# Peptides against a protein of PDB entry 9IZ0: the designs that were tried, part 137

Target 1, 345 residues: chain A of PDB entry 9IZ0
Amino acid sequence: ITCLGSNGHTYKQLVKGGNDDLRQDAVMEQVFEQVNGFLRSYRKTSQRNLSMRTYKVIPLALKTGVIEWVQDTIPLGEYLDSAHKVYHPKEWSLSTCRKLIAEKQMEDLETRLKVYDLVCRHYRPVFRHFFLESYADPVQWFTTQTNYARSTAVASVLGHVLGLGDRHGQNILIDKTSGEVIHIDLGIAFEQGKKLPVPECVPFRLTRDVVDGMGITGVEGVFRRCMEFTLETLRREEDSLLSVLEVLRYDPLFSWLISPLRRMKKQKMQLENFNQPESGNITTDASRDPKIQRNNVSGESEAERAILKVRQKLSSTLSVEASVGELIRIAQDPSYLALMFCGWS

## One batch from the design tools (peptide; made by RFdiffusion4, then SolubleMPNN)

Design b2_p16_6_s1 (from b2_p16_6, 9 letters changed)
Fold by OpenDDE base, seed 4:
Structure b2_p16_6_s1 (fold): chain B 345 residues (1-345), chain A 16 residues (1-16)
Amino acid sequence: as target 1 above (345 residues)
Amino acid sequence: SEALEEALKLLEEAKK
């Protein structure tokens, strides 16, 4: 829909209906706005205009809301699929890579590493071309690439600290004007991504294409330094951040757990993306997975565990530099990326 | 797809 704002500007709005609880997105956007307050208050982050890009989510009902349409954006995954066909037309299709990773999903780590390496050799990074194609002016090119590296660094630290899951290329938008990343579909938080059928093993998305967009320095420059400044700010504001999360503990509208419906939807989307024929007889009697220990862990005990994990991630036991170094290492480690749904791009 | 069969063959060869 198109809405006329009180300022006389026309805004495109996406009306999203369905099973997605937009209340989780709205709450996470409020947390990002608070974090943006901390980033503006701290000299090292404010001088660099570090922020998490936010969008307005208006929940209208339990399953319906209006999302602010971020103008001039493209999903990272949509750009990468299109660009890869242009720059590497003789390499494997995204579908071939996905199928091969899926077919070997139940194999040992050594086999999955061989599969990941093979996929990586037949699907090369292209995200550098986004900046080269979109910006003819060298100053605009440098500015947008810098904004990309900065926004990716903020999103990476904040995504790790809050345990944001489902960070696939369709849930990461690129602003074509600023080069900034915009994270969408925030309903998998507080490490609930580890409960997905394909568990998330990386702290944030730092795949080869995500790094390729940072330019010639890769992670070693703007990205690393902006991660360090962001983490330093969040450690300084730990009590303030925890207080914000404690308010959410008492919000009856916020779900600290992934909904069974969202988990099933994600599982279905994973199966559909693999083009596995519906072998008609897999009545996945989702009732019978006996390893769902229904630990009658009250929603309060899940919130408490989530807040405790946030506190642990903000621990000053390691230096900011050491912590960021380890996060970057893990996020790029083939042994983790080979376990992911799409770790190669 | 032919590319998937080729990829699977390359994996079987890399297991030897």
Scores: peptide ipSAE 0.044, ipTM 0.746, DockQ to the pose 0.042
Fold by OpenDDE base, seed 5:
Structure b2_p16_6_s1 (fold): chain B 345 residues (1-345), chain A 16 residues (1-16)
Amino acid sequence: as target 1 above (345 residues)
Amino acid sequence: SEALEEALKLLEEAKK
């Protein structure tokens, strides 16, 4: 919809309805605004303007709300699919790569690694071209690529700490003006991505194309240093962050568990890449919302486990540099990426 | 697709 503001400007708004938990998105955006407060208070992060890019979510009802349409953005996955067709027209299609990974999904790790390597050789990174195409001025190019690396570093640390899942290329927007990343569809948090039919094994998305967008230094330089400063800030503000999450523990409308409907929707999206012929209308009569009596006790126990995992991820047992080094290693490890739905780009 | 069949063939050849 288009809304007229009191200032006479027109704003595009996305009205989202149905079974999507817009309150989960709104709550996660509130957590990000609090974290942005911590990043502004700390000299090492404030001097670099480090922030999690946010968007406005106005929940109107449990399953209905207005989302601010983020103007001048493109989904990462949409850009990558288009750019691969332009720069590598003789390589495999994204559909071919997805089918091959899916067909060998039940095979052993050794076979899945061979498949992943084969896909990687026939689907090369292209995301560096986003910056080269969009910014002819060297200062704008450098600034936007730096903003991308900084924004990706903040989102990677915060995404790991909060256990954000479902970080596929359609849930990561690129701001075409700033180069910043905008994470959307935040309804898989606190490691609930591990409960998906294809479990998420990486702490954040750091695929070859995500790295290619950082330019010649890759992860080494702006990205690594900004991850370190972000994690140092979150460790310093641990008690403040945990206090924000404890407020959510008592929010009766926050879901610490992945909804069965969202799990089924993700399962369907993962299975639609298998050409199983449409066997008949399983009209999953969505009318029988099983009255899952949300036993408050089960929600509190999941919230407590989630907060304990956040505390464990903020532990000072390892240095900031060692912790960031291990996170970067795991996020790029072929043994984890070969297990993912789309680990090659 | 021919590309998928070729990819599967290359994979079976790499298992040998």
Scores: peptide ipSAE 0.064, ipTM 0.760, DockQ to the pose 0.040
Fold by OpenDDE base, seed 2:
Structure b2_p16_6_s1 (fold): chain B 345 residues (1-345), chain A 16 residues (1-16)
Amino acid sequence: as target 1 above (345 residues)
Amino acid sequence: SEALEEALKLLEEAKK
């Protein structure tokens, strides 16, 4: 749909229906707006305009809502697939890489590491070309690459702290104007990604292509420093952030658990991505929800455990530098990436 | 949710 704003501008809106819990997305966007308030309050983060990019989510019903259409964006995965075909036309297709990883998913870690290395040698990073192609002016190129590294750093810290899952290349948009990342489909939070058929074992997405977009310094430049400043800000605002999350504990509309339906949908999409070429059709199959009795008692105990995990991640036991260093190490570790659905790109 | 918006408003008011 197209809406006329109070400012006289027309905005495209996506009407989303089906089993996607838009209330979960709306809640996470509200948490991001609060965190953006904290980032504006501190000189080190404010001077760099550090923010989590947000979008408006208006939940209309349990399975229906309006999402603000983020103009001038591209999914990271869509860009990477197209760019890889251009820059590395003799390398393996994404489908070949996915199939090989899938065929070996039940093998031991040593075998999976060998498969991951083999895939990595036949599917090289290309995301640096996004900035080189999109920005002819050197100042715009440097500015947008800097904005990418900054926004990725904020999203990486928040993604770890809030335990955001399902961070595949279709759930990460790139703003073509600013170079900033926009995270979408926020319905897997508080480490519920570990309950997926392929468990998520990295704190955030820091694959080879995500790093290639940071330019020659990789993680050792703007990215690391902006992660440190973001984590320093979140540690200072721990009580404020925990207070925001405690309100969600009593929200009957918020789910601290991945729904069995969403788990099944993600399982089906993982299986379909092994068998079918590139049709990123988000099949909004409106399958009838069986009335799963939500045991309310399980929800409160999961909320308390989730909040405790957030507090533990904000602990000042290690320095900011040591904590960020360990997060970057784990997020790039082949022993974790080889276990992921798409850890090579 | 309305409860979250109210609490976020209370948090913003408590920071003023």
Scores: peptide ipSAE 0.000, ipTM 0.293, DockQ to the pose 0.015
Fold by OpenDDE base, seed 1:
Parts: sequence; C-alpha cells; structure tokens
Structure b2_p16_6_s1 (fold): chain B 345 residues (1-345), chain A 16 residues (1-16)
Amino acid sequence: as target 1 above (345 residues)
Amino acid sequence: SEALEEALKLLEEAKK
C-alpha cells in the first residue's frame, strides 16, 4: 500500500498478516534506535557514521502490521542464488547443497565437516560481484563496499549482544544504493535461536559470501575495526542499554521466548527443506504431543536470564580486540558453520 | 538428482 505521511510525502508500505510477530520487530527496532543514539554520541563510531539500519514497523494487531517498504533493496540470499547461477553455472545448485547438508545433519561432526568442505568446494563465494557490477565509478565502488563492511560490523556486534537469531540470507537485505545491510524478521532474539530444531551455533552470520563482499581485506581492516569501535561503545553504554532492556521486561506483549507457533513454523520450514515430498502417508499420529516441558519459567525469569546474558557479553574481562577476535574466529569456524542450515554462503 | 548422487559419491570417496 502507499501511505500519505504527515509531511505530505507518500511512503510505500507492506502490510504483513499472519504469523510474523511485528511487535517483536517494532520493539527491537526501538532498541536499535537507542543503540544508534549511543553510536552517534561516541567519537570513534560517530566519525564513521556507524549505525544499525532501521525500518519503521507499525504493529496494528497481534501478528499484523505495516512495515516500511525499503526501496532499492534485495535479500542477500536472492542476490547470491542469482549470482552463483551466473558466475558459477557448472557448480552445484543451492538446492543440491541444502539437500546434502540436510541428509547428513544427523551424522557426527567429522562427517558434517567433510560435507561442509565438499559443499564449499562446489559452491564458491560470489558476493564481491555485487559491488563490481553495481558501481562503475571506483569511488562509488569503494564507498559502497566500505559502507557494507561498516554496517555488517555494527549488525554483527549488536546481533551477538542481543542474541539475534534466524540470520539467514532472506532476513538480511542489501541496500543497492548505500551497500548497507538491513536486518529484518527480528522475532528470534536473546539466544532463542539455540532453541530451534537446528540450533544456531555462531554469534552472527559471517559466511564466506558475507566475507567476500568486504573485498580483498576480508574481515581485516574496516570490518574488524568497526566491530571493535561498536563493542567499545556498547560496553561504555552498558547501563543505558540494560535500562532499555529492563523496560521491555515489563512489556506484557514482548515475548522473551520464541512462540510455540513460530517454533513449529520454523521447524516445518526446516523439515520441508529436508524432506523431498515422498508421497508417504505420514499419518500424523497427533498422539505424540511432545511434552513440551512447559518449563513454567515465568517470562520474567527468561527476561532476567536474557538481560544477564547481555551483561555477560558486554563484560570487560577481555579487551575489545580480544573479544572481537574471538567472535570473528567463532563466526568463521567450520566446526560451527558445518552445524548450520546454510553455513557455506 | 544426479548432482546429489555425484555429491554423495564424492563424500563416500572422501570417507575412505
């Protein structure tokens, strides 16, 4: 839809209905705007215009709302799937890679590492081509690639600290004008991604294609330094950030837990990507109600645990450089990426 | 199908 703003400008809006918890997105966007305030106030981050890209979310009802349509964007996963077909037409399809990883998901770590390595050899990074294709001017190319590395660094630190999950290529948009990343579908936060059927093992998405987009320096230089400055800012503003999260503790409409319905939807989407439609009558014997141990862990005790975990991630026990170094190491570690649903791109 | 079968074969060869 197109909405007329109070400023007389028209804005394209996407109305989402269904199971998407737009209230979680709206709350998380408010947290990002507070963090952007901290990044603007600190010299090292302000000098680099470091920010988490935000979008307007207007929740209308439970699981319904209006989302700002971000113009001139593309999902990272959509670009990568298209670019892999163009640049590497003889390599394996994304579907083949997914099926192979899926088929071996119940195997030991050694087998899963061999599968991941094999997939990586037959599905090479292409995301550097986004910048090479889109920008004929060398200054625009360099500026846009720098903006990408900066925005990815902010999103990586903030995503780790807030425990953002479900960071697959469809939930990361690329701004074609600025090269900045925009994170969407924020309803898996505070490490709830570890409760998915395929648990998230990495602090943020730093796959080979995410790194390939940073250019010849990869994670070194702009990305690493911008992660360091972002983490230094968040450590400085720890009490301010925790105070923002404490306000959410008392929001009765904020869910610190993944909803059973969202968990089941993600489980189905994971399983449907694994199952070829064998036409077998799986009689859904509805009798296996998995005793979801409703650990009647009150939403308050999960909020308290989440806030404590944020505080632990902001600990100054290690230097900023050591902490960022370890995060970058873990996020690229094949032993973690081989366990992911799509760790190769 | 064929690319998955080839991939599985390559994986079995890499296990030996």
Scores: peptide ipSAE 0.047, ipTM 0.745, DockQ to the pose 0.040

Design b2_p16_6_s2 (from b2_p16_6, 9 letters changed)
Fold by OpenDDE base, seed 3:
Structure b2_p16_6_s2 (fold): chain B 345 residues (1-345), chain A 16 residues (1-16)
Amino acid sequence: as target 1 above (345 residues)
Amino acid sequence: SEALKKALELLREAEE
């Protein structure tokens, strides 16, 4: 839908209907707006213009709402698939890599590490080319790559703290103007992704292509430092952040439990991401509901557990540098990346 | 199909 704003500007809006409860996305965007307040108040983050990019979500009804269409964006996964075909046309297709990982998904960690290594050798990173091809001016190139590393650092810290999980390449948009990342489809928070059939094992997405976009310094440049400043800000504002989350504990519109419909949709999306259908009628008979024991954990008990986990992640027991160092290590660990549906890119 | 077969063959050769 295209809406005319009161300012005379036309805004494209995505009307999402059917099975998506946009209330959770709207609540997460409100949390990000509060966090952006903290980032603006703290000198070290404010001087770097650190923010989580947000988009407007207006829930209209159960499973219906309006999402702001972020103009001049591309999904990370769409760019990477296109760029890989251009820059590495002799390497394996994304479909081949996904099928090989899926074929061995039930094997032990050692076998899955061998598969991951083999896929990595036949599917090289390309995301550096986004900046090299899009920005001919060296100042624009440097600025956009810096903005990418900064926005990815903020999103990585928030992704860890709020338990947003890996975030697949279709849920991460790249702003073609600024180089900033925009996280969309926030239907999984507070480590609910760990309850999926393919568990989200990493604190945030830091795959080889995500790192390749940071340029020659990789994680050891702007990214690490901006993660440190972001985490330092969140630790300083712990009580303020926890107070925002406590309001959500009592919000009857916020679900601390993944809805069966969202779970089925995310399960289907994970399975479809493994099994890119060749054009054949794969009747996915959704009838094999794995008896994932519905631990009848009350939504209140899950809210309390989620807030407790956020507090634990903000603990000052380790230095900011040590905590960020460990998060970066875990997010890049092949032992976790080999378990993901797309950990190589 | 053919690329997946070759990838599975290469994987088998790396498992031996």
Scores: peptide ipSAE 0.075, ipTM 0.776, DockQ to the pose 0.042
Fold by OpenDDE base, seed 5:
Structure b2_p16_6_s2 (fold): chain B 345 residues (1-345), chain A 16 residues (1-16)
Amino acid sequence: as target 1 above (345 residues)
Amino acid sequence: SEALKKALELLREAEE
């Protein structure tokens, strides 16, 4: 929809209806705004303008709301598919790679690693071209690539700490003006991504294309340092962050568990993405609401477990550098990426 | 697709 503001400006807004829990998105955006407060207060993060990019979510009802349409953005996956066809027209299609990974998804790790390596050799990274083709001025190119690496670092640390799932290329937008990443569809949090039909095994998305966008230094530069400063800030503000999450524990509107409907929708989307090219808006009018009796007692126990996992991820047992080093290693490890739905790009 | 057949053939050759 297009709304006319009281200022005379027109704003595009996305009306989202159905089974997507917009309350979870709105709550996660509130957590991100609090974290952005911590990042602004700490010298090392403030001097670099580190923030999680947010968008406005207004829940109107239990299953309906208005989302701000983020202008001048493109989904990462949409750019990568288009760019790969241009820069590597002789390599495999994304559909071929997906089918090959799917066909061997039930095989052992050794076979899945061989398939992943084969796919990687036939589908090379292209995301560096986003910055090279969009910014002719060297200062703009460097600034936008730096903003991309910074925003990806913040999102990677915060995504790991909060256990954000479903971080596929369509749920990560790139701001064409700033180069910053914007994470959308926040309805899989607190490690509920491990309960998907294809479990999420990585702490955040750090695929070959995500790294290729960081330029010649890859992870070894702005990205690593910004992850370190972000994690240092979150460790410093642990009690403040946990206090924000404790408020959510008592929010009757927040769901600490993935809904069976959302799980089924994601399962269907995974299966459909194997069989069909990404054609149009499948408005799945799943009008049959199963009466899920939310046992309040089960929600409190899941909230407690989620908060305990956040505290464990903020533990100072390892240095910030060692913790970030291990997270980067795991996020790039072929033994984890070969198990993912789309770990090659 | 012919590309998927070739990819499966290459995979079989890499499994042998």
Scores: peptide ipSAE 0.059, ipTM 0.746, DockQ to the pose 0.041
Fold by OpenDDE base, seed 4:
Structure b2_p16_6_s2 (fold): chain B 345 residues (1-345), chain A 16 residues (1-16)
Amino acid sequence: as target 1 above (345 residues)
Amino acid sequence: SEALKKALELLREAEE
């Protein structure tokens, strides 16, 4: 739909119906707006215009809402699949890589590392071409690549601190005008990504293509320094950030847990993306996995645990530089990326 | 797919 704003501008809006509770996305966008306030107030971050790119989410009902249509964007994964076919037409398809990783998903770490390496050798990074193709002017090229590295750094720190999950290439948009990243589908937060069928084990997405988009310096430049400044700001504003999260603890509309429906939908999407033939008899009776210890941990105790985990991630026990260095190391570690659904691009 | 068969074959050769 197209809406006329009170400012006389027309805005495209996406009406999303279905089983997704947009209230979680709306709440996370409110947290990002508060964090953007902290980033604007702190000299080191404000001088660099560091922000988490936000979009408006208006929940209309339990399963229906209006999402701001982010104009002139492309999903990272859509660009990468298209660009990879152009630049590396003799390499493996994304479908082949996904199937190979899936077939070896139950194998040991050593086997999974061999599979990951093999996939990496047959599916090379291409994301640098986004900037080379889109920006003929060197100043625009440099500006947009810098904006990409900055926005990715903010999103990486904030995504780690808030434990944002489901950070696959379809949930990360690239703004074609600014080069900024826009994170969408925010309903997996506070480390609930570890409860997915393929557990998330990286702090944020820093795959080879995410790094390739940073240019010749990779992580060693704008990205690392902007992560450091962002983490320094969040550590300074720890009490303010925790106070925002405490308000959410008492919001009856906010779910600190992944909904069973969302978990099942992500399970189905993972299976469909692997093109596993429906071997009809795997009734994954989601009722029967007995290792869902229904610890009747009240939703209150999960919120408390989530807030405690945010506090732990903001700890000043390590320097900002050491903490960022370790996060970058872990996010790029093949031993973690080999365990991911799509760690190679 | 034929590409998946070749990928599995290459993986087997790297496991030996």
Scores: peptide ipSAE 0.072, ipTM 0.769, DockQ to the pose 0.042
Fold by OpenDDE base, seed 2:
Parts: structure tokens; C-alpha cells; sequence
Structure b2_p16_6_s2 (fold): chain B 345 residues (1-345), chain A 16 residues (1-16)
């Protein structure tokens, strides 16, 4: 649908129907707006315009809502697949890499590391080309690459602190105008990604292509410093952030647990991405919602555990620099990336 | 989500 705003601008809106509860996304976007308020309040983050890019989500019903269309965006995974075919046409296809990782999924860590290394040698990073292709002016190139590194740093800290899951290349959009990242499909939060059939073992997505987009300094520049400033701000606003999350504890519309239906859908998507070539239209079979008896008692105890985990991640026991250093190390560790569905790009 | 992916694909195909 197309809506005329009160400002006279026309906005495209996506009407979404199906099994995805947009209330989860709407709540996470509200948390991001509160965090963006904290980032604006501190000089170190405000001077760099550090923010989590947000989009408007209006839930209309249990399975229906309106999502703001983010114009001039591309999914990271879509760009990477296209660019890899152009820059490395003699390397393995994404499908070949996925099949090889899947075939060895049940093997030991040593075997999985060997397979991951083999895939990495036959599927090289290309994301630096996004900035080189899109921006002919050196100032625009540098500005957009800087904006990418900044937005990725904010999203990485928030993704870790809030335990955002399902951060695959199709749930991360790149703004072609600013170079900023936009995270979508926020319905796996508070470490519920560890309950997926392929458990999420990294704090955030920091694959070789995510790093390649940061340019020659990789993580050792704008990215690391912006992670540090973001974490410093969140530690200062710990009580404010926890108070926002405590309001969600009493929201009957918010789910602290991954629904069995969402888990099954993600399982199906993972299996289909292993077996199907390029054009896999995932038929969302709108089959019967089994009446999941929400044991309310389990929801409150999971909310409390989630809030406690957020508090632990904001602990000042380690310096900001040490905490960020360890997060970057873990997010790039081959021993974790080799266990992921797509840890090589 | 698949619906958002498909809509983003359809818009890319409409910009081409």
C-alpha cells in the first residue's frame, strides 16, 4: 500500500500476512528507539550520530501488520551472492558451500573446521566492492563505508546485549544511500537463537564479508571504537534499559520464548536452503496454529532470566575495551563460525 | 521474514 504522510510525503508500506507475529518486531523497534535516545544523550555517541536504524511496524492482528518499506535497500546476502558471481566466477557457488557445510554438520569440530577452511578458500569476501561500485566520489565512498562500520558497531553491541538471533544475510539490509545496516525480522531475541536446530554461537554477525565492508582497517578502526562508545553508553543507561525491558515482562503481547511454530518455520527454511538451488519459494503453509497453551509461569521466569542476562552483559567487571575485544574475538572465531549455517560470508 | 524478503525482491525486480 502507499500512504500519504502528514508531511505531504508518500510512503510505501508492506502489508504482511502470515504466521509471523509482528508484535515482537514492533516491541524490539520500540526498544531500539529508546536506545537511540540514550545514544543521542551522550557526547561520544551523539557526535558520531550513532543509532540503530529502525523501521515502523504496526501490528494490526496476531498475523497481520503493516511494515514501513525501507527504500533504497538491498539484503546483504543478496548483494554478496550477486557480487561473488561477478568478482569470483571461478569459485564455488553459495549452494555448493551450503551443501558441503550441511553434509558435515554432524561431524566433529575438527572436521567442521577443515570444511569451513575449505569453503573459505573457495568463497572469498567481496563486500568491499559494494562501496567501490556504489560511490565514485572518494568522499562519498569514505563517508558511506564509515556509516556502515558505525551502524554495524551499534547493531553488534545491541544484538549481543539483547541476544538478537537469526542474523543471516537476508535479515540485514544495506541502505544504498547511507551505507547503514538495517536489521529486520526481530522475533528471535534474548538468546532464543540458541534454541534453533542450528544453535547460534556468536554474539553478533561478524563474518569475513561483514569485516570486508569495513575496508583496510577491518575491525581495528571505526568499528571497534564505535562498539566501545555504544557499550559505554549502554552501561551508563543500564537502569533505564532494564526499566524498558521490565515493562515488556508485563506485556501479554510480547513473547520471551521462541514459538514452536517459528522454530519449525526456521528449521524448514534451514533445510530448504541446504537442498534447493536459487529459486526456493518457501511456501509458507498457513497450517493450523496448534493452541499453544502459554504457560504464563514459564514466560515470567524466562523474562526474569533474560533481564538478568542483559544486566550481566552490561557489567562493568571488565573494561569497555576488554569486553569489546572479547566480543570481536568470539564473533570472528572459526570454532564458532564453522558451526553456523553460513559462517563463511 | 519471507514476506519482507519477497517484497524486497519484487521491488528490486520492479526497479530493474
Amino acid sequence: as target 1 above (345 residues)
Amino acid sequence: SEALKKALELLREAEE
Scores: peptide ipSAE 0.000, ipTM 0.345, DockQ to the pose 0.036

